# Ledger of designs, part 138: peptides against a protein of PDB entry 4PN1

Target 1, 261 residues: chain A of PDB entry 4PN1
Amino acid sequence: KIEMNFLNKPIVPDTTKVISNFLTHYLITEPVEHVEIEAKLGTLIDLETQNRFEFPVMNETILNPEFNLRTRFESDMTASEHKYLNEFLNQAFRDSQKPGRLPFAYKHTKQVDLFYETEDNSRDKIRVSKNQSDNQVLACVKKRRVADLFLYCPNDAFDIRISISDELPVSMPSGNQQPSLTRLKDRVGYVHQEIKIDLTKTTQNDPVYDTTERHELEVEFGNIADLRDRAQKAKDGMEAPLFRRVQLFMDNVRILRREHS

## One batch from the design tools (peptide; made by RFdiffusion4, then SolubleMPNN)

Design b1_p21_7_s3 (from b1_p21_7, 9 letters changed)
Fold by OpenDDE base, seed 2:
Structure b1_p21_7_s3 (fold): chain B 261 residues (1-261), chain A 21 residues (1-21)
Amino acid sequence: as target 1 above (261 residues)
Amino acid sequence: SKRIEEEQKLLAEKLEKLANA
């Protein structure tokens, strides 16, 4: 008979615990009402060198937010990397349809995002999202970035930013107001066990600069109500359900960031 | 638990420092 360890009990990785505590804070302690929780694949860039930052670590590590490391996070990837990940996820989707597996769900969305300034000149813009095909309004929200947690992943193609955002539903801007920015989004979405994986191609027309294209991969918690329930239970002393959900989320992220074109 | 609360408090303080930096 083999035991897990000398206590014969499950042990929680530090990464899982730290992330769980981070999420619990913004789910329960200082609750964000319309919370979005996502991880983006990208690169931690040294502001001085403009190259990927080098930390004296050999594996995945959560960066301490107390320290200004003089870094920025670039959530963009190359078109080739994005294409590779799309092909990878398509294969994963196909494989999940086989007997004995839990299937992916798939959704393709093309939308236009219109950004409007607020009357109070707040930093947060109103985003109106419309379906490209029929111009139907999908959402009108004011998105606020609440917090970020960065993971440096020296052994993988990408670093990770976990973000907490508040997407507050708001009224449509006045009919006379012009958008300050317009973005086209082509999003391919995969859902497995309520974890959402989105590949997004964003096209932005800048009046001064040429059309810019961005390629992003996002992993999101698809069931916030369940996650909040788990976080509350964790606060009440039952941590296991939260840890399991965070572990699932992070394992999916880890799979994706290891893939190379 | 008190431990969880302390850990969350510490994290909150760290995040506030980042936001004010």
Scores: peptide ipSAE 0.000, ipTM 0.193, DockQ to the pose 0.072
Fold by OpenDDE base, seed 4:
Structure b1_p21_7_s3 (fold): chain B 261 residues (1-261), chain A 21 residues (1-21)
Amino acid sequence: as target 1 above (261 residues)
Amino acid sequence: SKRIEEEQKLLAEKLEKLANA
């Protein structure tokens, strides 16, 4: 008979605990009302070298937000990397349709985001999201970035930013207001066990700057209510449900960040 | 990604130099 360890009990990795605590803070302790929780694949850039940040660690490491490491995070990848990940996810989708598996759901969306300045000249712009096909308004929000947690991943293609955002629903801008920025989003979405994986091609037309294209991969908690419930239970002394959900999330992220062309 | 492979190669080379130093 084989046992998991000398206690014959599951053990929770420290990474899972740290992330769980981070999420619990913004779900329960100082709750964000309209919370979005996502991980983006990208690169930690050293502001001094303009190259990928080098930290004296050999594996996945959560960076302490209390330290200013003089880094920026670039949530972008090459078109070839993005294509590879799309093919990878398509295969994962197909494999999940087999008997005995939990299937992926698949959705392709084309969205236009219109950004408007606020009357109070706040830094946060109003984003109106519309479906490109029928111009139906999908959302009108002010998105505020609340917190970030960065994972340096020296052995993988990408570093990770886990972000807590507040997507506050707001009223539509006045009909006379012109958008300051327009973004086209072509998004391929995969959902597995309420974890959303989105591949997004973003095209931005800036009146001052040339058209820029960005390729992003994001992993999002698709059931915030469930996650909040799990976080509350964790605060009440039952941590296992939260840890399991965070482990699932992080394992999906780990799979994706390892896949590269 | 070619970039990552290059970075890993560079890291490996650095480690080898340190080990042989």
Scores: peptide ipSAE 0.000, ipTM 0.260, DockQ to the pose 0.022; fails the geometry check
Fold by OpenDDE base, seed 1:
Structure b1_p21_7_s3 (fold): chain B 261 residues (1-261), chain A 21 residues (1-21)
Amino acid sequence: as target 1 above (261 residues)
Amino acid sequence: SKRIEEEQKLLAEKLEKLANA
């Protein structure tokens, strides 16, 4: 007979606890009303060297936000890496359609994001999203970044930023206002067990810089209501449902950050 | 609750798989 440990009971990795507590704070303790919770793949860059930062750790590590690490996060990858991940996810999609598996859902979207300054001259811009094909308005929101949690992943191709954002629905800007920024987004989306995985190609025209193209991969909690319910139960002393959902999310992130061409 | 028990079971199965790998 084999037992998992000397108590023969499941234990939760400390990483899962830390992330769960982080999420619980912004879901329950100081609740964000229109919360978006996503992980982006990218690179922690040392501001002094402009290279990937080298922390004195040997595995996946949540960085303490109380420390000024003098780093920036670049949420970008090469076109080849992005293509590889797309092919990888396409294969995962196909495999999930087989009997006995839970299937992926797939969606391809092309949209235009128009950014407008607010009347109050706030730092947060209004984003109007339109369908690229018919110019129909999809959303008009003011997005505020609330908090970030960074994971340094020395053994993987990418580091991770988990972000809490507030996406407040707002009224359309005045017809007399011109957008300060326009972005084209080509997004391939995969959904598995209510976790969204998006591969996005973003094209931006900068007046100072030539047209820039970015390649991003995002993993998002697709069912915030369920996550909030789990977080509330955790606050009430029933932590298992939250821990399991966070573990599922992080396992998906871990799979993706290890994949590279 | 039944849900909590199921979640704990799934976690246990994962840990057992890792231990036997």
Scores: peptide ipSAE 0.000, ipTM 0.203, DockQ to the pose 0.025
Fold by OpenDDE base, seed 3:
Structure b1_p21_7_s3 (fold): chain B 261 residues (1-261), chain A 21 residues (1-21)
Amino acid sequence: as target 1 above (261 residues)
Amino acid sequence: SKRIEEEQKLLAEKLEKLANA
């Protein structure tokens, strides 16, 4: 007979606990009303060297936000890396359609994002999203980033930023207002067990830097109501459902950040 | 590159057809 450990009980990784507590704070303790929770693949850059940050650790490490590490996060990758991840996810999609598996859902979206300044000169811009095919308004929101949690991943192609955002629905800007920025988005979205994985190509015109293209990969919790319920149960002393959901999310992130062309 | 974008588009369309079948 084989046992998993000397207690013969499952063990929750410390990373799962730390992230679960972080999420619980913004789901339950100081609840964000229109919360979006996502992880982005990217690179932690040392502001002094302008190279990838070198932290004295040998594996995945959650950085303590109480310390100023003099870093910035770049949520971008090369076109080659983005292509590789797209091919990887396409294969994962195909494999998931086989008998005995839970299937991916797939969606391709092309949209235009128009950014408007607010009347109160707030730092947050209003984003109007339109479908590129028919110009139908998909959303009009004011997105505020509430908190970030950074994971330094020295053995993988990417570092991770987990972000808590408030996506507040707002009224359309006045008809006389011109957008300050226009961004085209080409998004390929995959959903597996209510975890969303998005590959996004963004194109924008910058008056200083000309046309810029970005390639991003995002992993998002697709069922916030369920996650909030799990977080409430955790506050009430039953942590297992939340830990399981966070573990699933993080395992998907870990798979993706290891893939490189 | 334009080539990569075209390949990604074609593949995305194929996958969408599979997902909706």
Scores: peptide ipSAE 0.005, ipTM 0.323, DockQ to the pose 0.014

Design b1_p21_7_s4 (from b1_p21_7, 9 letters changed)
Fold by OpenDDE base, seed 1:
Structure b1_p21_7_s4 (fold): chain B 261 residues (1-261), chain A 21 residues (1-21)
Amino acid sequence: as target 1 above (261 residues)
Amino acid sequence: MEKIEEEQKKLAEKLEKLAYA
């Protein structure tokens, strides 16, 4: 008989545990009320060389946030990489429609984000999101980045930033207030098992660089209530449901960061 | 879109339950 290991029981990878603990902290221990949890594909840049950072590790590694590594994270990719990922996800979507599979959902959205300074001159801006077609207000929020967890992935096309954010609903800015920044978003969204995968083209005007375009891919937990419930169970000693959901999330991220033309 | 997501959720939950039990 073949067994999984000498205990013949599943073992949870350390990466899954570390991420699960990170999420549990901001879901349960110090709970963020309007929490958004997403992973972005990008590149860890060495501030000294301005190239991709080179850590002395050989595989996917969660970086310790207590160390100042003199890096920045660039959540961007080339248009060609973005197009390739779009084609890849389209194929995955088609394959998932086959009998015996769980199908993807698909949605294409175009919105404009208007950023406003707050009355108290806080660092966090108010974001008003509108549908590009009819200017209907979709959301008005103040988004605060709470925490980041960085994964260095030396064998893959992209590094990963997992972010905890607080998206606080707020009142609309005064009618006489002008936005400090306007950003257009063209987003293609895929949903599979309540995990959201978004390809986003962002266009904005810059006083120095004129019109610039950014290409992003993000993976988000689509059911926070369920995730919070799993995290609570983990705190109560039943970790398996949380580990399974985190493993699913990370496997999707791992698939995406490995893909390149 | 919402209907598909709900169906996915139900099936995912069922599969997870079977794997855990």
Scores: peptide ipSAE 0.007, ipTM 0.359, DockQ to the pose 0.021; fails the geometry check
Fold by OpenDDE base, seed 5:
Structure b1_p21_7_s4 (fold): chain B 261 residues (1-261), chain A 21 residues (1-21)
Amino acid sequence: as target 1 above (261 residues)
Amino acid sequence: MEKIEEEQKKLAEKLEKLAYA
């Protein structure tokens, strides 16, 4: 008879524990009310070299936020990489529709985001999102970035930023206010087991730098209520449900960051 | 729920056809 280990019990990877603790803090300990939790694919850039960050590790590593590593995170990829990931996810979607699998859901959304300054001149802007086809208001929110956790992935095409944000619903700006910024978003969304995967092409007109395009891939927890419940159970001593959900999330992220054209 | 599943299946078939075109 073969056993898993000398305790004959499953063991949780340390990465899962660290991320779970990070999430628990902002779900339970210092709870963010309208929390959004997402991972973005991108590149950690060394501010000194302007190249990809180099750290003396050989595998996926969560960077300690207590250390200023003089880095920035670029949540962007080439159009070619973005197209490749789209094709990859389309195939994954098709394969998941087969008998015996849990299916993906798919949604294509084109929206315009209008950004408005707040009356108090706060750094946080109000974002009004509208459907590009019929101009229907989809959301009006003020989004605040609360915390970030960075994963350096030396063996993969992308590094990862996990972000905690507060997305507060707010009233529409006054009719006399003009938007300070307008962005067009073309988003292809995939949902599997309540984990959301979004490919987003953003077009923005800049008065100085002309039209810029950004290509992003995001992975988000689609059921925050369930995640919060799991985090509460973890605080109460039952960690397994939270660890399982975080493991699922991270496995999806790991699949995606390894793919490249 | 059944209607959504059928719609997703149709979409999958459409995507498959486009990938081979």
Scores: peptide ipSAE 0.029, ipTM 0.569, DockQ to the pose 0.011
Fold by OpenDDE base, seed 2:
Order: sequence, then C-alpha cells, then structure tokens
Structure b1_p21_7_s4 (fold): chain B 261 residues (1-261), chain A 21 residues (1-21)
Amino acid sequence: as target 1 above (261 residues)
Amino acid sequence: MEKIEEEQKKLAEKLEKLAYA
C-alpha cells in the first residue's frame, strides 16, 4: 500500500493557504457585502523597463502586497491569444458534454456598459449595463476595487491578478445625466462546477481617440454564498472545504494560463 | 434541469466564437 507522505495525511499547498487566507479576510474578517472574486490573466509589467516583470523565482509566486515592486498589471492579451483560448474552451465544453463528465454551461452575452459620475465626484462610477439587442437594463452598480493579489507565473504565458471587488446595487442615474464612458462587451461565459470562465472582448469608443479593443479572460467564483460559508468554517477551525474550493479555482486558472499556441 | 441540458447540448453544436461576433 502506498501512503501519501510520511504522515499519511493530506497536505495543502502553501499557495492555497495564502489565497484562502486572503479570501477569508474579505469574506469574513472585513466582509465585503456584494463581493466579486475573480482572477484575470494578464502580464505584470515592470514600470522601469515596460517589459514583463522578472523575479528570481522558478515557479508560481504570490507577490507580497506590502512591497512596492514598481509594477502594473495589464489585464489584456492579443486577439490571437484570446481566439486560441476561445477555441480551447469550446473544445473543453464539447468534451465535457460526453458521458461520464460534468458538463459546462455556456452563455454568450453582448452588452453595453454606461458609466456615470456620482454626485460627489467620487472615483467609483455608476455602471449601467444593458443588453445590446433590446436595451434591457441588466444591472446598475457601483463597483469598488477592494484588494488585489498578484501571482507571478514565470513558466506560463500569463501572470494572474486575483481581485476582490464590491458591486453595490444602486439607483439609476437621473435622466438628465450623460454617461462619461460607454463600453461594448462581447462575452462568452463557461461555467463548470460553479466556476465561471469568461472571455470578454471590450470595445471602447472615444470621440477623440481611436476605438480601443481589449481582450480579457476572467475566472470567477460563481457561488459566493458557498464560498463565504466555507470561509466561515475555516475561521471556525475547519479549513478543508475552503482549501478544496480554492484549489479547484486555482487549478482551472493554472490550466488556462498554460495554454498558448 | 433536463431542458437546460438539452439547450446546452444544442449550444455545443452552435458555439459562437468571439472571432466571428
């Protein structure tokens, strides 16, 4: 008989523990009420070189937020990379429909996001999201970025930003207000075991500047209530359920960031 | 649930790509 290790007990990777603690803080300790938790694929850019940040590590590494590394995160990829990931996920979707597998769900959405200034001219803008086809209001929220955790991934095409956001539902702006910014979003969403994977093409029209297009891949916890429950249990001394959920999330992220043409 | 599964199966055959949208 083979044992797992010399203790014959499951162990948890340190990455899982660190991320779990990070999530627990904003789920339980200083709880964000309307929390969104997502990982974006992108690139850590060294502000001095304007190239991808280089750190003397050989594997996935969570960067300590207490240190200013003079980096920025670009949550973008090329159209070619985005297309490849779309094809990859389409294949994964098809394969998951086979007998003996847990199937993906799929949704394609096209929406317009209208951003409005608040009365107090705060940094946080009101976002009104509408369907492009029928102009139906999907959401009206004030989104606040609460915290970020960055993972440097030297062996992969992409680095990772895990973000905690607060999406507060708010009343519609007054009819006399004009949007300060309009964005078109074309999003294909895949859901597997309540983990959401979104490929989003964002088009921004500026009257002064040329149309800009961004290509993003996001991985999101699709069941926040369950995650919060797991985090509470972790605070109460039962950490395993949280660790398992975070591990699943991160494994999906790891699969995606390794894929390239 | 069954209706959703059938709908998803149909979507598997008609997957929309962002490259074509």
Scores: peptide ipSAE 0.030, ipTM 0.643, DockQ to the pose 0.012
Fold by OpenDDE base, seed 4:
Structure b1_p21_7_s4 (fold): chain B 261 residues (1-261), chain A 21 residues (1-21)
Amino acid sequence: as target 1 above (261 residues)
Amino acid sequence: MEKIEEEQKKLAEKLEKLAYA
């Protein structure tokens, strides 16, 4: 008979604990009201070298946010990488439809994001999201980035940024206001066990600069209420449900970041 | 409104070209 370890009990990885604590802070301790929690695949760039960041570690490592490492995070990837991930997820979707599996849900959405300046000249813009097909307003929000947690992944194709954002619902801009920026989003979404995986092609027209295209992959917690409940239980001394949910999230991220064309 | 619609149309056309089959 084989046992897991000398206690014959599951052990929680340190990474899971660190991320769980990070999430608990913004879910419970200093709660963000309209919280969005997502991980993006990308590259940590060293501002000094303009190359991928190098750190003396050999595996997935959460970077300490207290240290200024003089990095930027680029969430963009090549079209070929994005296509490969799309094919990979399509196959995963098909495989999940087999008997004995939990199926993926699939959704294709096309949206237009209109950005407006705020009356108070705040740095945060109002984003109006509309469905491209019927021009229906899907959301009107002021998004504020609250915190980031970076994972340096030297053995994988991508590094990871986990972001906490506050998406505050706001009133629609006045009809006389012109958008400062328009962004088209073509999003293919996969949902498995309430974890959302989105492949997004973004096209942005700048009146001064040429059209820029971005290819992004994001992984998001699809059930914030459940996550908040788990975080509260963790604060109350029962950590296992939160750890399990974070582990599931991170395992999905780990699968995706290993894939490359 | 017309300028926004034209820009949206132009961008949509670009996205369709980049859409993976």
Scores: peptide ipSAE 0.026, ipTM 0.487, DockQ to the pose 0.011

Design b1_p21_8_s1 (from b1_p21_8, 13 letters changed)
Fold by OpenDDE base, seed 5:
Structure b1_p21_8_s1 (fold): chain B 261 residues (1-261), chain A 21 residues (1-21)
Amino acid sequence: as target 1 above (261 residues)
Amino acid sequence: MSYMERMEEVEKWQELWDEAE
């Protein structure tokens, strides 16, 4: 019989602990009411060089938010990379349908997001989301970015940004107000064990700038209520359920960030 | 959505990517 270690007890990776604590803060300690928690694949860019940030580490590293590293995060990839990931996820979907596996769910959606300025001219915009097929209003929210946690991944194709956002439901903008920005989103969504993986092609129409296209991959906690419950248990001294969920989330992220065409 | 419907949708999406190249 093989034992896990000399204590023969599970040990939690430090990365899992750090992320768990980060999530617990915004789930329980200073709770965000309408919280969205997602990881985006992208690239940490060094503002000085405009190239991928280089840090003297050899593996996945959570960057300390207390330090200004003079970086920005670009949550974009090439169409080729996006296609590769789509193919990869399609295969994963197919494989998961086999007996003995937990199946993926799949959904393809086309959405239009209309962004409106707030009356107070705050930096936060109101987003009205509509279904492209019938223009049915899906949501009207004011999204606020609360916090970010960056993972530098020198061995992988992508770096990771884990974001905490507050999606506050708000009333529809006045009928006389014009959107400042329009985004068309073509999204394929995969759900496995309540972890949502979205591949999104975004076409942005700006009145001032030319139309731009972006390809994004995001991984989101699909069951916030469960996650909050786990976080509360962690605060109460039982950390294992939260650690397990975070580990699952991060393993999925790790799989995806390693895939590159 | 049934299994078959999901699979068909996945295949359709893949085809769209192929056509875009």
Scores: peptide ipSAE 0.000, ipTM 0.319, DockQ to the pose 0.021
Fold by OpenDDE base, seed 2:
Structure b1_p21_8_s1 (fold): chain B 261 residues (1-261), chain A 21 residues (1-21)
Amino acid sequence: as target 1 above (261 residues)
Amino acid sequence: MSYMERMEEVEKWQELWDEAE
């Protein structure tokens, strides 16, 4: 007979606890009303070397935000990496349609994001998202990055940034206002167990810096209400539901960041 | 299902998989 440990009970990884606490803070303690929680695959860059950050650890490590490590996070990947992940997710989608599995949902969207300056000259811009095909307004929001949690992953192709954002619905900008920035987004989205996985190709046209393209992969909590409920339960002393949800989220992230390594 | 319950199921599944291999 094999037991899991000397207690013969599952053990919650410390990473799960740390992330859960981080999420609980912005879900419950200092709640963000229109919260978006996502993880992006990318690279922690050492500002001194301009190379990937090297830290004396041998595994996935959450970086302490209180320390300035002189790093930046680049949420970009190569087109080939992005293509590979797309193919990987397509296969995962197909496999999930088989009997006995929970199926993925799939959606392909093409949208244009128009960014407008606010009247108060705040750092936050208004984003108007439109469908490229019919120019229908999909959303008008003021998005603010609230907090980041960085995971250094020395054994994987990518590091991780978990971000808390406030996506506040706002009124459309005045008809006389011109967008300061326009971005085209080609996004393929996969949803499994209410975890959203998006591959996004972003094209930005800048008159000065020419056209730039970015390839991003993001993993998002698809049911914030449920997550908030779980976080509240955690604050009330029942942590297991939150830990499970965070574990699921992180396992999906881990699969993705390891695949192209 | 609680986290612990799910983890127990996963562990059992893994054991079955390892035995089949």
Scores: peptide ipSAE 0.009, ipTM 0.408, DockQ to the pose 0.069
Fold by OpenDDE base, seed 4:
Structure b1_p21_8_s1 (fold): chain B 261 residues (1-261), chain A 21 residues (1-21)
Amino acid sequence: as target 1 above (261 residues)
Amino acid sequence: MSYMERMEEVEKWQELWDEAE
C-alpha cells in the first residue's frame, strides 16, 4: 500500500490556497454581486526595460499586489501563437468527444461591443454587446475591474492575470448617445467541466489611431454560483471543494500557457 | 447540436485562421 505522505492526506499547493483565498474574499467576504472571474494569458512587461518582467524566481509565482513592480500586463499574443492555441484546443475538443471522456462544448461567435460613457462620468463604461449577424443585443453591462492577481510564469510562454470583475447589468444607453469605442470580437469558446476557454480576435476601430487587432485567450469560471457555494463552504471550514475547483481551473490555465508555436 | 455539426463548427474556425494568414 502506498500513502500520499507521512500524514496520508492530500496536500494543497500554496498557489491554490492563495488563489482560493483571493477568490473567497470577493465571493464571500466582500462579495461582488455579478462577479466574473477570469484568467488571461499575456505578458508582464517591465515598464523600465520594456521587456518581459524578470524576477528572481524559478517557477510560477503570484506577485504580491501590495508592491508596485512598475509592470503592465499585456493581454495579447501573436497571431501565430493564437492560431497554435486554436489548433491545440480544436484537437483537445476532438479528443474529448471520444468514449470515456467528458466532451467539450464549442461555440463560435462574432459580436460587436459598443462602449458608452456613463452619465456620471465614472471611469466605468457601459458595454453593449451585439451579435454581428443580426445586431441582436446579447448583453448590456457596466464592467468594473475589482481586483487583479498576477502570476509570473518564467518557464512558460505566458504570464497570467486573474481578474475579478463586476459585470453589473444596466439599462441600454439612450438612443442619442454615441459609442466612444467599438470593438469587433471574433470568439471561439470551449467549455469543459464548466470552465470556459475563449480565443478572441479583437478588432478595435479608433477614430484617431489605426485599427488595431488583438489576440487573447481567457479562461473563466463558468459556474459562479457553484464557485460561490464552494467558497462559502471553505469559509465554514470545508476547503476541499474549493481547492479542487481552483486546482482544476489552474491546471487548465497551466496547460494553455505552456503551449506555444 | 450533433457530433458532426460540432466538428464542422470547429473546422470552420480553423479554416478562418488558415485564410487569414
Scores: peptide ipSAE 0.020, ipTM 0.493, DockQ to the pose 0.020
Fold by OpenDDE base, seed 1:
Structure b1_p21_8_s1 (fold): chain B 261 residues (1-261), chain A 21 residues (1-21)
Amino acid sequence: as target 1 above (261 residues)
Amino acid sequence: MSYMERMEEVEKWQELWDEAE
């Protein structure tokens, strides 16, 4: 007979606890009403060297937000890396359709995001999302970045940014307003156990910086209500459901950040 | 354009992406 440890009880990794506490704060303690929680793959860049940030750690490490490390996060990857991940996820999708597995859902969407300035000239812009094919309005929101948590991953191709955002539904801008920014998004989405994985090719037109393109991979909690319920239970002393969900989320992220061409 | 000015432009560009995400 083999036991897990000398107490024969599961032990929660410290990373899971830290992330769980971070999420609980913005779900329960200071709740964000229309919360979006996602992780993006990318690179922590040292502003001084313009190279990938170097820190004296040997594994996945959550950076303390109280310290300014003079870094920026670039959520971009190469087209080849993006293609590789797409092929990887396609294979995972196919494998999940086999008997005895929980299947992925798949969706391909093309949308345009139009950004409008607010009357108060706040940093928060109004985003109108439309289908590219028929220009049907999908959403009109004012998105506010609430908090970020950065994971430095020295052994993997990518670092991670977990972000908390507030997507407040708002009324459409007046017909006389012109967008200050336009983004075209070609997105393939995979959903497994209510965790969303999106590969997005974004084309951005900016009057100052010309046209730019990005290739992004994001992982998002697809059931916020359930996550909020788990977080509430955690605050009430039952932490296991939240820890399990965060562990699932992070394991998916870890799988993806280890894959590269 | 100096190196510092170029760095500032890169930071500004990053801010535009972050603010509009």
Scores: peptide ipSAE 0.023, ipTM 0.429, DockQ to the pose 0.014

